Peptides against a protein of PDB entry 3J47. Designs and how they scored, part 48

Target 1, 121 residues: chain A of PDB entry 3J47
Amino acid sequence: IRLTNQLKSLKGLQSKLKDVVEYLDKVINKELPINHTILGKLQDVFNLLPNLGTPDDDEIDVENHDRINISNNLQKALTVKTNDELMVIYISNLVRSIIAFDDLIENKIQNKKIQEQRVKD
Target 2, 69 residues: chain B of PDB entry 3J47
Amino acid sequence: YEEKEESNLAATKSMVKIAEQYSKRIEEEKELTEEELKTRYVGRQDPKKHLSETADETLENNIVSVLTA

## One batch from the design tools (peptide; made by RFdiffusion4, then SolubleMPNN)

Design b2_p14_8_s3 (from b2_p14_8, 8 letters changed)
Fold by OpenDDE base, seed 5:
Structure b2_p14_8_s3 (fold): chain B 121 residues (1-121), chain C 69 residues (1-69), chain A 14 residues (1-14)
Amino acid sequence: as target 1 above (121 residues)
Amino acid sequence: as target 2 above (69 residues)
Amino acid sequence: SALEKLQEFRELLS
């Protein structure tokens, strides 16, 4: 559900971005006037987003450090952090799987013992 | 879309919490394993089963954490 | 103990 919601949000953003691009193309072609409201909203969005292609360490928001963002250089650092987190989760899952497997083996051993006892009886 | 975004934010916060509690969960898993061993020694299956179930729950929680990432 | 578990695994495999 969470992933689905994230995907939906991303799809929505993608659609909006596409619309903006189309609008901008029309403006460039002098087919439509510039919609100031749309531009203002876009500016707001850009202000909330890390600068695209900026490698500047000074722009690294600590608050977003744990978020996966692939699109920007600043996001690259964040992406690294996210990858590390994912790795930790992966290792954790592996450990749990191993424990579960060990338990399964133990259960199998017990079952075997029970069967052997039944044969002797 | 906004609702989904909010959900994602909440999920992220949950992931942080999960990470913080990860060590505790690992310890709990170890305890369950010990109980399983004891159960094996005593010849009782019920405690071992419980340990296995707890381990499974721990795995599920980890999976959820991955999904929220 | 972990050693005991290993022994159990060996027994299971036998």
Scores: peptide ipSAE 0.380, ipTM 0.820, DockQ to the pose 0.008; fails the geometry check
Fold by OpenDDE base, seed 4:
Structure b2_p14_8_s3 (fold): chain B 121 residues (1-121), chain C 69 residues (1-69), chain A 14 residues (1-14)
Amino acid sequence: as target 1 above (121 residues)
Amino acid sequence: as target 2 above (69 residues)
Amino acid sequence: SALEKLQEFRELLS
């Protein structure tokens, strides 16, 4: 359910971005006047988006100012964060599994001891 | 889309909480493992059982976190 | 260790 909702949100965002691109292309081609309301809504969306662009100062080469790179860097950072979270969950599951196995092993050992005692008896 | 956005926001908040809880869960798991080790040497079944239960709870919480992520 | 637990689990299964 959560993944489905995330996918839906991403699809919605993708559709909206496509609409914005189409609108901007029309404005550039002078087919439509600049709609200030749409721009205002886009600005609101950008303001609600966590500043994806805080380039932490590390060595990424200054040159290619393409706005796409900033979005990509932020997206990359978000992806890394998500991956880290998934790794933590995975490790936690592994640890829990190991503990469960330890308990099973102990239970089996106890059962064997009980059986051995019953046979002697 | 709004429902998914709300769900994603809730999930993100949950992930942050899970990350915080994860460290705690890891510690709880370690404690359970130590209790099992102690039980092996001391023959006290009760501490080992408690450690196992804590480990199971930690696993369950992690699974729920994965399902909610 | 996790490895020791895995070994013990294998022993329990055999």
Scores: peptide ipSAE 0.419, ipTM 0.835, DockQ to the pose 0.010; fails the geometry check
Fold by OpenDDE base, seed 3:
Structure b2_p14_8_s3 (fold): chain B 121 residues (1-121), chain C 69 residues (1-69), chain A 14 residues (1-14)
Amino acid sequence: as target 1 above (121 residues)
Amino acid sequence: as target 2 above (69 residues)
Amino acid sequence: SALEKLQEFRELLS
């Protein structure tokens, strides 16, 4: 559920960005006037987002934030951070799984011992 | 989308908290394992079971954390 | 002992 919601949010952002690009293209082509409200909202979004770096400098990491990828150069750095966090969580899950397996094995061993004792009796 | 965004934001905040609690969870998991070891030594199934259950809970929390990340 | 535990694990897996 959580992953699904995150994916949905990302898809929503992607769709919004696409709409903005389309709108900007229309404005450039003088097909539609600039929607100031949309632009204002986009500006707010950009201000809330970490600095994504220069659009032309896709390979240059700007600021490191431990959040899911946003856009451009900063996105790469953010991706690395996110990957690290995911790795930690993954390792934690593995550890828990190992512990659970150990317990299961122990339980099975105990059950076998009990059965053997019952057969001897 | 807005609801999901809000959920994602909340999840992100929760992830920070989870990261802080991660070390504690690992310790708790170890404690459960130790209890299981003790239970094996003492021959009491109940403490061992409890340790296993705690380890499982820790695992579940980690899974939820991964899903939230 | 640890060795005995390993043997028990092997028996469990068999």
Scores: peptide ipSAE 0.338, ipTM 0.822, DockQ to the pose 0.008
Fold by OpenDDE base, seed 1:
Structure b2_p14_8_s3 (fold): chain B 121 residues (1-121), chain C 69 residues (1-69), chain A 14 residues (1-14)
Amino acid sequence: as target 1 above (121 residues)
Amino acid sequence: as target 2 above (69 residues)
Amino acid sequence: SALEKLQEFRELLS
């Protein structure tokens, strides 16, 4: 569910960005006036998500907020955070796997002992 | 889209908390493993079982954290 | 140790 929501949000953003580009092209070609409402909404989105770097925005040294940044410039800093999180998850899974294996081994040993006792009886 | 954005923001905040909890869980898992080893040598099955259960719980929490991330 | 557990797991799977 969470992953699906994230994907939906990303798809929505992509669609909106495409619409903005198309609108800008039409304005440049003098086919349509500037849609102020769309521009205002886009500005609001950028203000809320400063890490969504437009390719034209200068590499602002974004303070290391622990956000998974999907956008390329802020994405580098966020990528480091994401990598750290992934590493922690990986290590945790590894440790859990080891513990699970230990339990399996113990169970196998116990089962073997029980079987040996049954054969002797 | 707005609902997903809110969910993602909440998830991100939760991830920070999860990272802290993960560190604690790793320590707990190590302690449980040590108890299991001790139980194996002492021949008492009960401590080993407890260690195994704690390890499983730690693993489950990590999996949930990964899915949330 | 974690290494011992890995070895034991491998043996269990074999």
Scores: peptide ipSAE 0.423, ipTM 0.828, DockQ to the pose 0.010; fails the geometry check

Design b2_p14_8_s4 (from b2_p14_8, 9 letters changed)
Fold by OpenDDE base, seed 1:
Structure b2_p14_8_s4 (fold): chain B 121 residues (1-121), chain C 69 residues (1-69), chain A 14 residues (1-14)
Amino acid sequence: as target 1 above (121 residues)
Amino acid sequence: as target 2 above (69 residues)
Amino acid sequence: SALKTLEEFKKLLS
């Protein structure tokens, strides 16, 4: 569900961006005026998002914020943080899996001992 | 889309908290493993079972954290 | 002990 929602949001953004590009092309061709309301909302969204598309403003050393890889430059730093978090989760899952496996082994050994005792009786 | 965006934001905030909790859970998992080891020496199944259950709970929490990420 | 756990694991694999 969460992944699906994220994907839907991304698809929505992509569609809107495409519409904006198409509108800008029409304005350049003197065909239609841009929907100012949609453009304004889109601009607000882009201002809140770390700079996704412009390669030039690369230098913002976003050192500290452990945010998910959304935007390209800040997203790179955020991507590193996200990657670290994923690694921790992965390691934790492995540890839990190992513990669970050990318990399964112990249970199997106990069951085997019980079976052997039943055969002797 | 708006509902998904709100959910993603909430999930991100939760992930930070989960990371801290995860560190604590890892330690708890280790403690449970020690209890299982002790139970194995004593030959009583009860302590081992408890350790296994705690390990399972820790694993489940990690899985939920991954799904949230 | 970890050693006992290891032995049990080996026994399970056999």
Scores: peptide ipSAE 0.406, ipTM 0.836, DockQ to the pose 0.008; fails the geometry check
Fold by OpenDDE base, seed 5:
Structure b2_p14_8_s4 (fold): chain B 121 residues (1-121), chain C 69 residues (1-69), chain A 14 residues (1-14)
Amino acid sequence: as target 1 above (121 residues)
Amino acid sequence: as target 2 above (69 residues)
Amino acid sequence: SALKTLEEFKKLLS
């Protein structure tokens, strides 16, 4: 279910990105007027998205370059946070495994004692 | 799509909560281990079993958290 | 503790 939902979300995002590209092409070709509200929302979406598929920096005005750098810094910060969370999960799993192993050893010792008693009887 | 987004948002919020709960779970796990040690010396098997079960539950919760991450 | 676990492990090996 979770993987299916993620796939659906990715497909939806892909479709939306395609629509945005088509809209931007129409605006560039002067087929449609520039809608500032749409552009603002699109910028917000791009800021929330990882830099996958951002246009090459060479064609972007200096003002856009600064915004892209800010977005990259935010993405880096989010990546660090994710790494920290994964590290915590890893350590937790390790600790649980150690405890489980200790219990297993104790159970084996008890079983051995029971077997020794049975042999003496 | 909206359902998945909501699920992902809920999962992210849960991860933050899990991080806080994780510290508490670690403490609980330590307490269970001490009980097992005491049980070994006192010869009472029941407390040791309970500690083991609690440790297993903590492990399961961590695995679910990993799957949600 | 880790020490107690080690002692238990030694008992298991004996």
Scores: peptide ipSAE 0.384, ipTM 0.817, DockQ to the pose 0.008; fails the geometry check
Fold by OpenDDE base, seed 4:
Structure b2_p14_8_s4 (fold): chain B 121 residues (1-121), chain C 69 residues (1-69), chain A 14 residues (1-14)
Amino acid sequence: as target 1 above (121 residues)
Amino acid sequence: as target 2 above (69 residues)
Amino acid sequence: SALKTLEEFKKLLS
């Protein structure tokens, strides 16, 4: 469910971005007038996006974005962080699985011992 | 999309918490394994069972964390 | 120990 919602959000963003690009192309081609409201919203979105053009900001953003792929340099750092988190989760799952398996084995051994004792009685 | 965005935001916050919890979960898993080992050596089932249960809980939490990530 | 776990596993499989 969570992954599906994330995918839906990303798809929505992608669709909106595509619409903006198409609109901008139409404006450039003088097919449609400039919609100031849409442009204002787009500007707000760009202002909220990490600055891709400044190397120094990119380096800071890379550290913050180690978790989530949002933008290029910062996005790369965020991607690394996300990968690290996924690795940790994976390792944790493996460890839990191993422990669960060990317990299962122990339970089975105990059950077998109990059964053997019952057969001897 | 908005509902999913909110869910993603919550998931992201949860991921941070999960990272912290992950370290704790790893430790809990180790404790379970140690208890199982002790139980095998001493022949007491209760500590081993507790370790197994803790390991299972840790695994479940990790799975939830992965699903959230 | 891992060895003890392995021995227990072998015992379960036997």
Scores: peptide ipSAE 0.419, ipTM 0.844, DockQ to the pose 0.008; fails the geometry check
Fold by OpenDDE base, seed 2:
Structure b2_p14_8_s4 (fold): chain B 121 residues (1-121), chain C 69 residues (1-69), chain A 14 residues (1-14)
Amino acid sequence: as target 1 above (121 residues)
Amino acid sequence: as target 2 above (69 residues)
Amino acid sequence: SALKTLEEFKKLLS
């Protein structure tokens, strides 16, 4: 569900961007006037998004280091945070698996003992 | 799209909670392991079962956390 | 623990 929602959001953004591009093309071709409202909203969106297109990929905003972010430059720092979180989850899963395995082994041992006792009786 | 965005935001907030829960889960896992260890010595199946169940629950929660990340 | 798992494994093999 969460992944689906994220994908839906991304698709929505993609669609909007496509619409903007199409609009800009029409404006360039003098087919339609510039919709300042749409452009303004898009600019706002871009301002809220990490700078993806700037050649200065090295600008890492320290404030967002611990968050999952889709943007390349600031996202590098955010990606580190995401990776750390994923690592923690991975380790946790591993630990759980080990515990479950231990329990399984113990259960097998107990079952074996019970069977041996039954044979002796 | 907005609902999805809200869900993503909620997931992000959940990640913070996961970090807190992670330490707790590790501790719970250790406790279960100790109970299992004790059960091995005492020969009682019930504590071992409980440990196993808790371990499984911890695993499931971690998986869900990964999926939400 | 890993140690416990190892011990259990040994018991399983015995």
Scores: peptide ipSAE 0.440, ipTM 0.841, DockQ to the pose 0.009; fails the geometry check

## One batch from the design tools (peptide; made by RFdiffusion4, then SolubleMPNN)

Design b2_p15_1_s1 (from b2_p15_1, 10 letters changed)
Fold by OpenDDE base, seed 5:
Order: sequence, then structure tokens, then C-alpha cells
Structure b2_p15_1_s1 (fold): chain B 121 residues (1-121), chain C 69 residues (1-69), chain A 15 residues (1-15)
Amino acid sequence: as target 1 above (121 residues)
Amino acid sequence: as target 2 above (69 residues)
Amino acid sequence: DIAEKRLNFLKEKLK
């Protein structure tokens, strides 16, 4: 359920970004008038996004390492934290998978013993 | 979309707590495996089943943690 | 001028 919701949210964001690109292309081509309200809201969204494009050396404080959700340049630093968190989650899933397999093997062994006992009777 | 965004935000906040709980879950998983091993020797089917169920729950929680990350 | 600057900013962010 959660994965499906995240995937749907990402797809929704992707669709919105595509609509923005298409709108901007139409404005560039002078096919549509510039909607100042839409552009203002988009600018606000992009200003809330960490600066994706400027590799400028300014000490973006390491403190925001925790917020997985934010786009590419701050997202590189956040990607390191996200990568660490994903690694922990990966290891956790691996461990759980191993335990589930161990239980499956045990169940198989028990079932085999029950079958062998029924053949002796 | 908004409900999913809120769910994703709640999930992200839960990740911090999951990191702390992760260490505890690993210990719980080990305890379950030990109980399963003990149950193999004692011939008690019920403890093994309980161990398997708890391991599955631990696995599900890690998957949810991955999906939240 | 301000609208064009906003448009250019959005274009730069979409590249």
C-alpha cells in the first residue's frame, strides 16, 4: 500500500512537471499568454527546492542532511543521507528475508518428517 | 495525491524513529531465530510458528521502512 | 521584465 502511494505521488509530480514544461514551451512559442499566477507559484516551488543548478561553493549547511525529499543539489547531500538510510533498510530487508527462508526450510523439514512417519505407519 | 503526500511525509518522519527501532528489530529477529532453533529440538510446533510470524512482521516493517525512505 | 525573469528562472530550473 505505501509503495503504491509513493509511486502514485511521484507519478503525479512527474505529470505536473510535464504540464509545466508544456506550458513553458507554449509561452516560449508565443502560443499562450504568460499566466503570472502560475509562474509565481512555480517559482515559489522551485525556491523551496534546494538549488539544483548552481554548483556555487557556498557552505550549504550540512544540517539538512535528514530531509530525503528535496531535489538535486541539496539532494546530493541528502542523497548521501538517503543512501545511508536506504542501506540500513536494505540490510534490514535482507535479514528479514533470511529469517523467513530459515522458517520456510524448517517447515519443509517438518513436513518431510511427517510424510516419512506416515509411510512407516 | 494530497493524501499520499501526507502519508509520505508521515513515513519520512517515521524513518528517523525506524533507524532507532532498527537496532531493536535486529535483536528481536535474533531472538526469534534462537526460539525457532530451540523449537526444532523440543519438537514444539507452536513456538516455531510464533517465531516465523514475528520474523515475517520484522520483515514487513523493514520493507515499509524501505518504502518510506 | 519581472515576468520574463521568472520565466527565465523556470527555464533554467527545467534544464
Scores: peptide ipSAE 0.446, ipTM 0.835, DockQ to the pose 0.047
Fold by OpenDDE base, seed 1:
Structure b2_p15_1_s1 (fold): chain B 121 residues (1-121), chain C 69 residues (1-69), chain A 15 residues (1-15)
Amino acid sequence: as target 1 above (121 residues)
Amino acid sequence: as target 2 above (69 residues)
Amino acid sequence: DIAEKRLNFLKEKLK
């Protein structure tokens, strides 16, 4: 349930971002008038997004290494953190899978013992 | 959508807590595996089943944590 | 002017 809600939210955000891009392209092509209210909200969203700034500002503020895949340069540092978190999660899933396999093997051994006992009776 | 975004933010905060709890979960998983080993010798199926269920819940929580990361 | 600057900023971020 929780996972499905996150996936649905992410899909909704992706759809909204696509609609924003399409709207911006139409405004660029002069097909639609500039809605100042929408543009203001978009600018606020983009200002909250890490600067996609040119590669020449080598001041990767090391302090934001900890927070969220948002956009390219800060996103690279954040991608490293997200990659580390994903790696921890991957390892955790592997460990749980191994434990589940061990339990399955044990259940299979027990089932085999029960069958062998039934054949002796 | 907003409720899910709030759920994603709560999930991200829970991931940090999950990373801290990950070491504890690994230890709990080891204890469960030892209890399964003991249960195999004692012939009590119930503790082993409970261990398997706890391992599955632990797996499910990790998958949810990965998908929330 | 401000709207055009905002639009240009958004265009640069979309490149």
Scores: peptide ipSAE 0.441, ipTM 0.831, DockQ to the pose 0.047
Fold by OpenDDE base, seed 3:
Structure b2_p15_1_s1 (fold): chain B 121 residues (1-121), chain C 69 residues (1-69), chain A 15 residues (1-15)
Amino acid sequence: as target 1 above (121 residues)
Amino acid sequence: as target 2 above (69 residues)
Amino acid sequence: DIAEKRLNFLKEKLK
């Protein structure tokens, strides 16, 4: 369910992005008048998006070291944090897998003992 | 789309909580394994099954956390 | 001029 919802959201974002590109191309080609309201909203969205494009603004505020890997330069610091979190989750999964295997082995041993008793009777 | 974004945000908050609860879950898992060891001597299958189910649920929650991260 | 600046900004973001 969650994976399907993530995929649906990603597809919706992709479709919206495509519509924005098509709209911008039409405005560039003078096929449509410039809608200032749409452009304003798009600019707000791009300002909320971590700066994907301009490497030049030097003030890497070091303090945001802690939050998730969304956009390339900020993404690099965020990548480290995401990797650390993923590593913890990976270790947790390994521990759970080990316990599940131990239980499986025990269940198999018990089943074997039950079968051996039935053959002796 | 909005419901899924909300779900992703909730899952990210849950990951932080899961990291804090991780140590506690490991301890709970160890306790269940000890009960399984005791059950191996007593011949009661029920505690072992419950341990296995709890470990599987714990695993599923971690996988969901990884997929959300 | 402001509309053109916004358009150019969007063009640069789409490249």
Scores: peptide ipSAE 0.428, ipTM 0.821, DockQ to the pose 0.043
Fold by OpenDDE base, seed 2:
Structure b2_p15_1_s1 (fold): chain B 121 residues (1-121), chain C 69 residues (1-69), chain A 15 residues (1-15)
Amino acid sequence: as target 1 above (121 residues)
Amino acid sequence: as target 2 above (69 residues)
Amino acid sequence: DIAEKRLNFLKEKLK
């Protein structure tokens, strides 16, 4: 359920972004008049997105290192952090899988012993 | 969309909490494995089952964490 | 002018 909702949200965002691109292309081509309100909102969204283009030297405060969804350059550093986090999660899943297999093996051994005893009786 | 955005934000916060709890979960997993090992020696199924269940719960939480990420 | 600046900003972010 949770994953499906995240995926649906991401798809919705992607679709909206595509619509924005298409709108901007039409405005560039002078096919549509510039809607200042839409452009203002888009600018606000993009200002909330970490700057994709200029490594302006300003203090990327170390405290925001934890936020995965920050745009390209910061997104690269965040992608590294996300990769590290995913690696930790992957290792955790492996360990859990190993434990589950260990239990399965033990259960199999016990079942075999029970069956061998029933054949002797 | 807004509800899902809120869900994604909550998920991201959950990931931070998962990172904090990760070390604890690893330790809990080790403890369960030790208990399972002890249960192998004792020949009693019950502690092993409990260990397996806790390992499965831990696994599920990690999967949810990956999916949140 | 302001609209054009906004458009250019959006174009740059779209790249």
Scores: peptide ipSAE 0.447, ipTM 0.833, DockQ to the pose 0.048; fails the geometry check

Design b2_p15_1_s2 (from b2_p15_1, 5 letters changed)
Fold by OpenDDE base, seed 1:
Structure b2_p15_1_s2 (fold): chain B 121 residues (1-121), chain C 69 residues (1-69), chain A 15 residues (1-15)
Amino acid sequence: as target 1 above (121 residues)
Amino acid sequence: as target 2 above (69 residues)
Amino acid sequence: DFAEKLLQTLKKKLE
């Protein structure tokens, strides 16, 4: 359910971006008047997006390294955080799986011992 | 779309809480493994079953954390 | 012995 909602939101964003590009092309070609309300809302969305740093400003301080993939440099820091979190989850799942397998093996050994005792009786 | 965005924000907040609880969950998992070892020595099935159940609960919590990430 | 080996494998992956 959560992954499906994230995918739906991403698809909605992609469709909206495509509509904006198409609108901008029509305005440049003087085919349609500028809808100022839509452009204003899009500008607000872009301003809320972490700056996709142009390559020149090297010194984006390491401190806000933690949150998600939205903009390329901030997105890179967010990607690293997301990767670290996914790695922790993966290791935790692996540990739980190993414990579960150990219990299964022990149960199997006990069952075999019980069967061997029943055959001797 | 708006409902999904709200759900994603809630998930992100949950991830921060999961990171804090992660160290505690790792310790709880180790304690369960030690209890299983003790149960093997004592030969009682009940403590071993309890350890297995707690390990499964820890696994479920990690899966929920992955789904929230 | 198996549980200990499993724990060692987990520790190695964490490093």
Scores: peptide ipSAE 0.465, ipTM 0.851, DockQ to the pose 0.015; fails the geometry check
Fold by OpenDDE base, seed 5:
Order: C-alpha cells, then sequence, then structure tokens
Structure b2_p15_1_s2 (fold): chain B 121 residues (1-121), chain C 69 residues (1-69), chain A 15 residues (1-15)
C-alpha cells in the first residue's frame, strides 16, 4: 500500500512535470500565454525542492538529512542516509536470522536426543 | 497524490519510531537468547519456543520496516 | 557454543 502510494505520487509528479514542459514549449513558441498561476505554483514547488541540477549553490540544509528526497545534491546526503538505514535494517535481519538458526539447531539437537532416549528404552 | 504524500510522511515518522523500537527489539532478542540458554540447562521446551517465536516476530517487523523504507 | 558463536558474529557485524 505505501509503496503503491509513493509510486502514484511519483507518477503524478511526472505527469505534472510533463504538462509543465509542454506548456513551457508552447510559451517559448509563442503559441500560448504564460499561465501565471501554474507557473507560480511550480516555482513554489521548485523552491521547496532541493536544487537538483547545480551542486555549487545547494546549502546543505542539515535538517532534511533524514528523508529520501528526489533532489541530487541534498539527494546525495539523503542517499547516504538511506543507505545507512538500509544497512542497519540488513544487519538487524541478519541478527534475527542467526537467532532463528540457533533456535532451529538447538531444537534439532533436542529432537535427536529425545529419539535416542526412546530407542534406548 | 496528497493521500500518498500523507502516507509517505506517516511512513517516515514510523521509520523514526522504528529506530527507537529497533533498540528495544534488539534487547528483546537478547532476552530470548538468554531464555534459550536457560532452556538448555533446565530442559524446558516452553521457554525456548517462546524465544523462537519472539525472534521470528522481531524479524518480521524488521522486514516490514525495510519494505516501508 | 553455538549461541556464543552467534553473539560473536553479531558483535563483528556491529563493529
Amino acid sequence: as target 1 above (121 residues)
Amino acid sequence: as target 2 above (69 residues)
Amino acid sequence: DFAEKLLQTLKKKLE
């Protein structure tokens, strides 16, 4: 469900970006006037988005370090954070797996001992 | 889209909570291992089974966390 | 012995 919602949001963003590109192309070609309302909303979105394209001007806002954001420079730091989180999860899964195997081995040993006792009786 | 964004925000908040819960889960896993050790000495099958079940539950929760991350 | 080995493996992964 969550992954599906993220995918849907991403698809919606992609569609909107495509519409904006198409609109900008029409404006450049002087086919349509600039829709100031859409452009203003888009500008607001871009201002909220970490600068994807130019590494030099991106103030690394330290506060957003925890979220997987789409933007490249902040995205690098966010990617590192995401990788660290994934590593922690991976290690946790390994630890749980090892514990489960330990229990399995112990259960197997106990079962063998019980069988050996039954054969002696 | 807004509903998905809210869901993603909730998921992110859940990840922070998962990190805190993860430390607790690690401690619970250690307790289960101690119970298994005690079960080896006492020959009681019940504590060992309980430890195994708790370890499995902890694993499932981590897998769900990874899938959500 | 197995539990001890498991704990050692966990410690190595945490390092």
Scores: peptide ipSAE 0.457, ipTM 0.845, DockQ to the pose 0.014; fails the geometry check
Fold by OpenDDE base, seed 4:
Structure b2_p15_1_s2 (fold): chain B 121 residues (1-121), chain C 69 residues (1-69), chain A 15 residues (1-15)
Amino acid sequence: as target 1 above (121 residues)
Amino acid sequence: as target 2 above (69 residues)
Amino acid sequence: DFAEKLLQTLKKKLE
């Protein structure tokens, strides 16, 4: 459910971005007047989005580096955070699996001992 | 979409919390493994079973966390 | 022995 919602949100964002690109292309081609309200809202959204493409500005605010969601430099940082979280989850699952496997082996050994005792009796 | 975005944001915050909880769960799993080792020496089935159950719960929670992450 | 092997496996995965 959560992943599906995230995917849906991302798809919605992608669709909206596509619509914006199409709108911008139409504006560039002088086919449609610029809707200032939509553009302003979009600009606000883009300003809230972490800076994607411009390589130059060195002021990578270090603090935002670890978190999942935010755009390019921040998105890299967020990607790193997401990757770290996924890694932690993966390791945890492995640990749990190993513990469960250990218990299964012990149970199997106990069952074998019980069977051996039953055969001796 | 907004509800999902809010859910994703909440999920991300939850993931950070889950990462912290995960660290704690890993520690709990280690403790369980140590208890299993101790239980093997003591021959008491009950502590070992409890450790196994706790490990399984921890695994399940991690799986759910991964699926939620 | 199995618990130790399990622990070693966990350690290897953490490395």
Scores: peptide ipSAE 0.477, ipTM 0.860, DockQ to the pose 0.015; fails the geometry check
Fold by OpenDDE base, seed 3:
Structure b2_p15_1_s2 (fold): chain B 121 residues (1-121), chain C 69 residues (1-69), chain A 15 residues (1-15)
Amino acid sequence: as target 1 above (121 residues)
Amino acid sequence: as target 2 above (69 residues)
Amino acid sequence: DFAEKLLQTLKKKLE
């Protein structure tokens, strides 16, 4: 559920970016008048977005540590933070899995021992 | 989208809290492993089962944390 | 023996 919501949010952002690109292309082609209100809001979003390197621009090293949503250059720094968080989660899952396997193995050993005792009786 | 943004923000705040809780959960997992070791020593199945259940709960919480990340 | 080895592996990963 949570991953699905994050994925949905990312898809929403992607769709919005696509709409903006399409709108900008229409404005460049003089097919639609420039909506100043949309551009202003977009500009505000871009200003709030850490410099998303244009998909063509080399991954710009911007240092700010806070997690997931802020775009490419900050996303690289955020990717490091996200990777660290994912690593912690991965390690945690691994530890839990190992404990669960240990319990499963012990249960299996106990069950085998009980069966062996029943066969001897 | 706004509701998802709010949900993501809440999830992010929850992740910070989860990271703190994760350290605590690791300790709880260790305690469960110790209880399992003690249960093996005492020969009682019940403490081992409890350790297994707590390990499973810890795993579930980590999975939920991963899904929230 | 395998359960003990698994516990040792868990302990090693936690260290």
Scores: peptide ipSAE 0.465, ipTM 0.847, DockQ to the pose 0.013

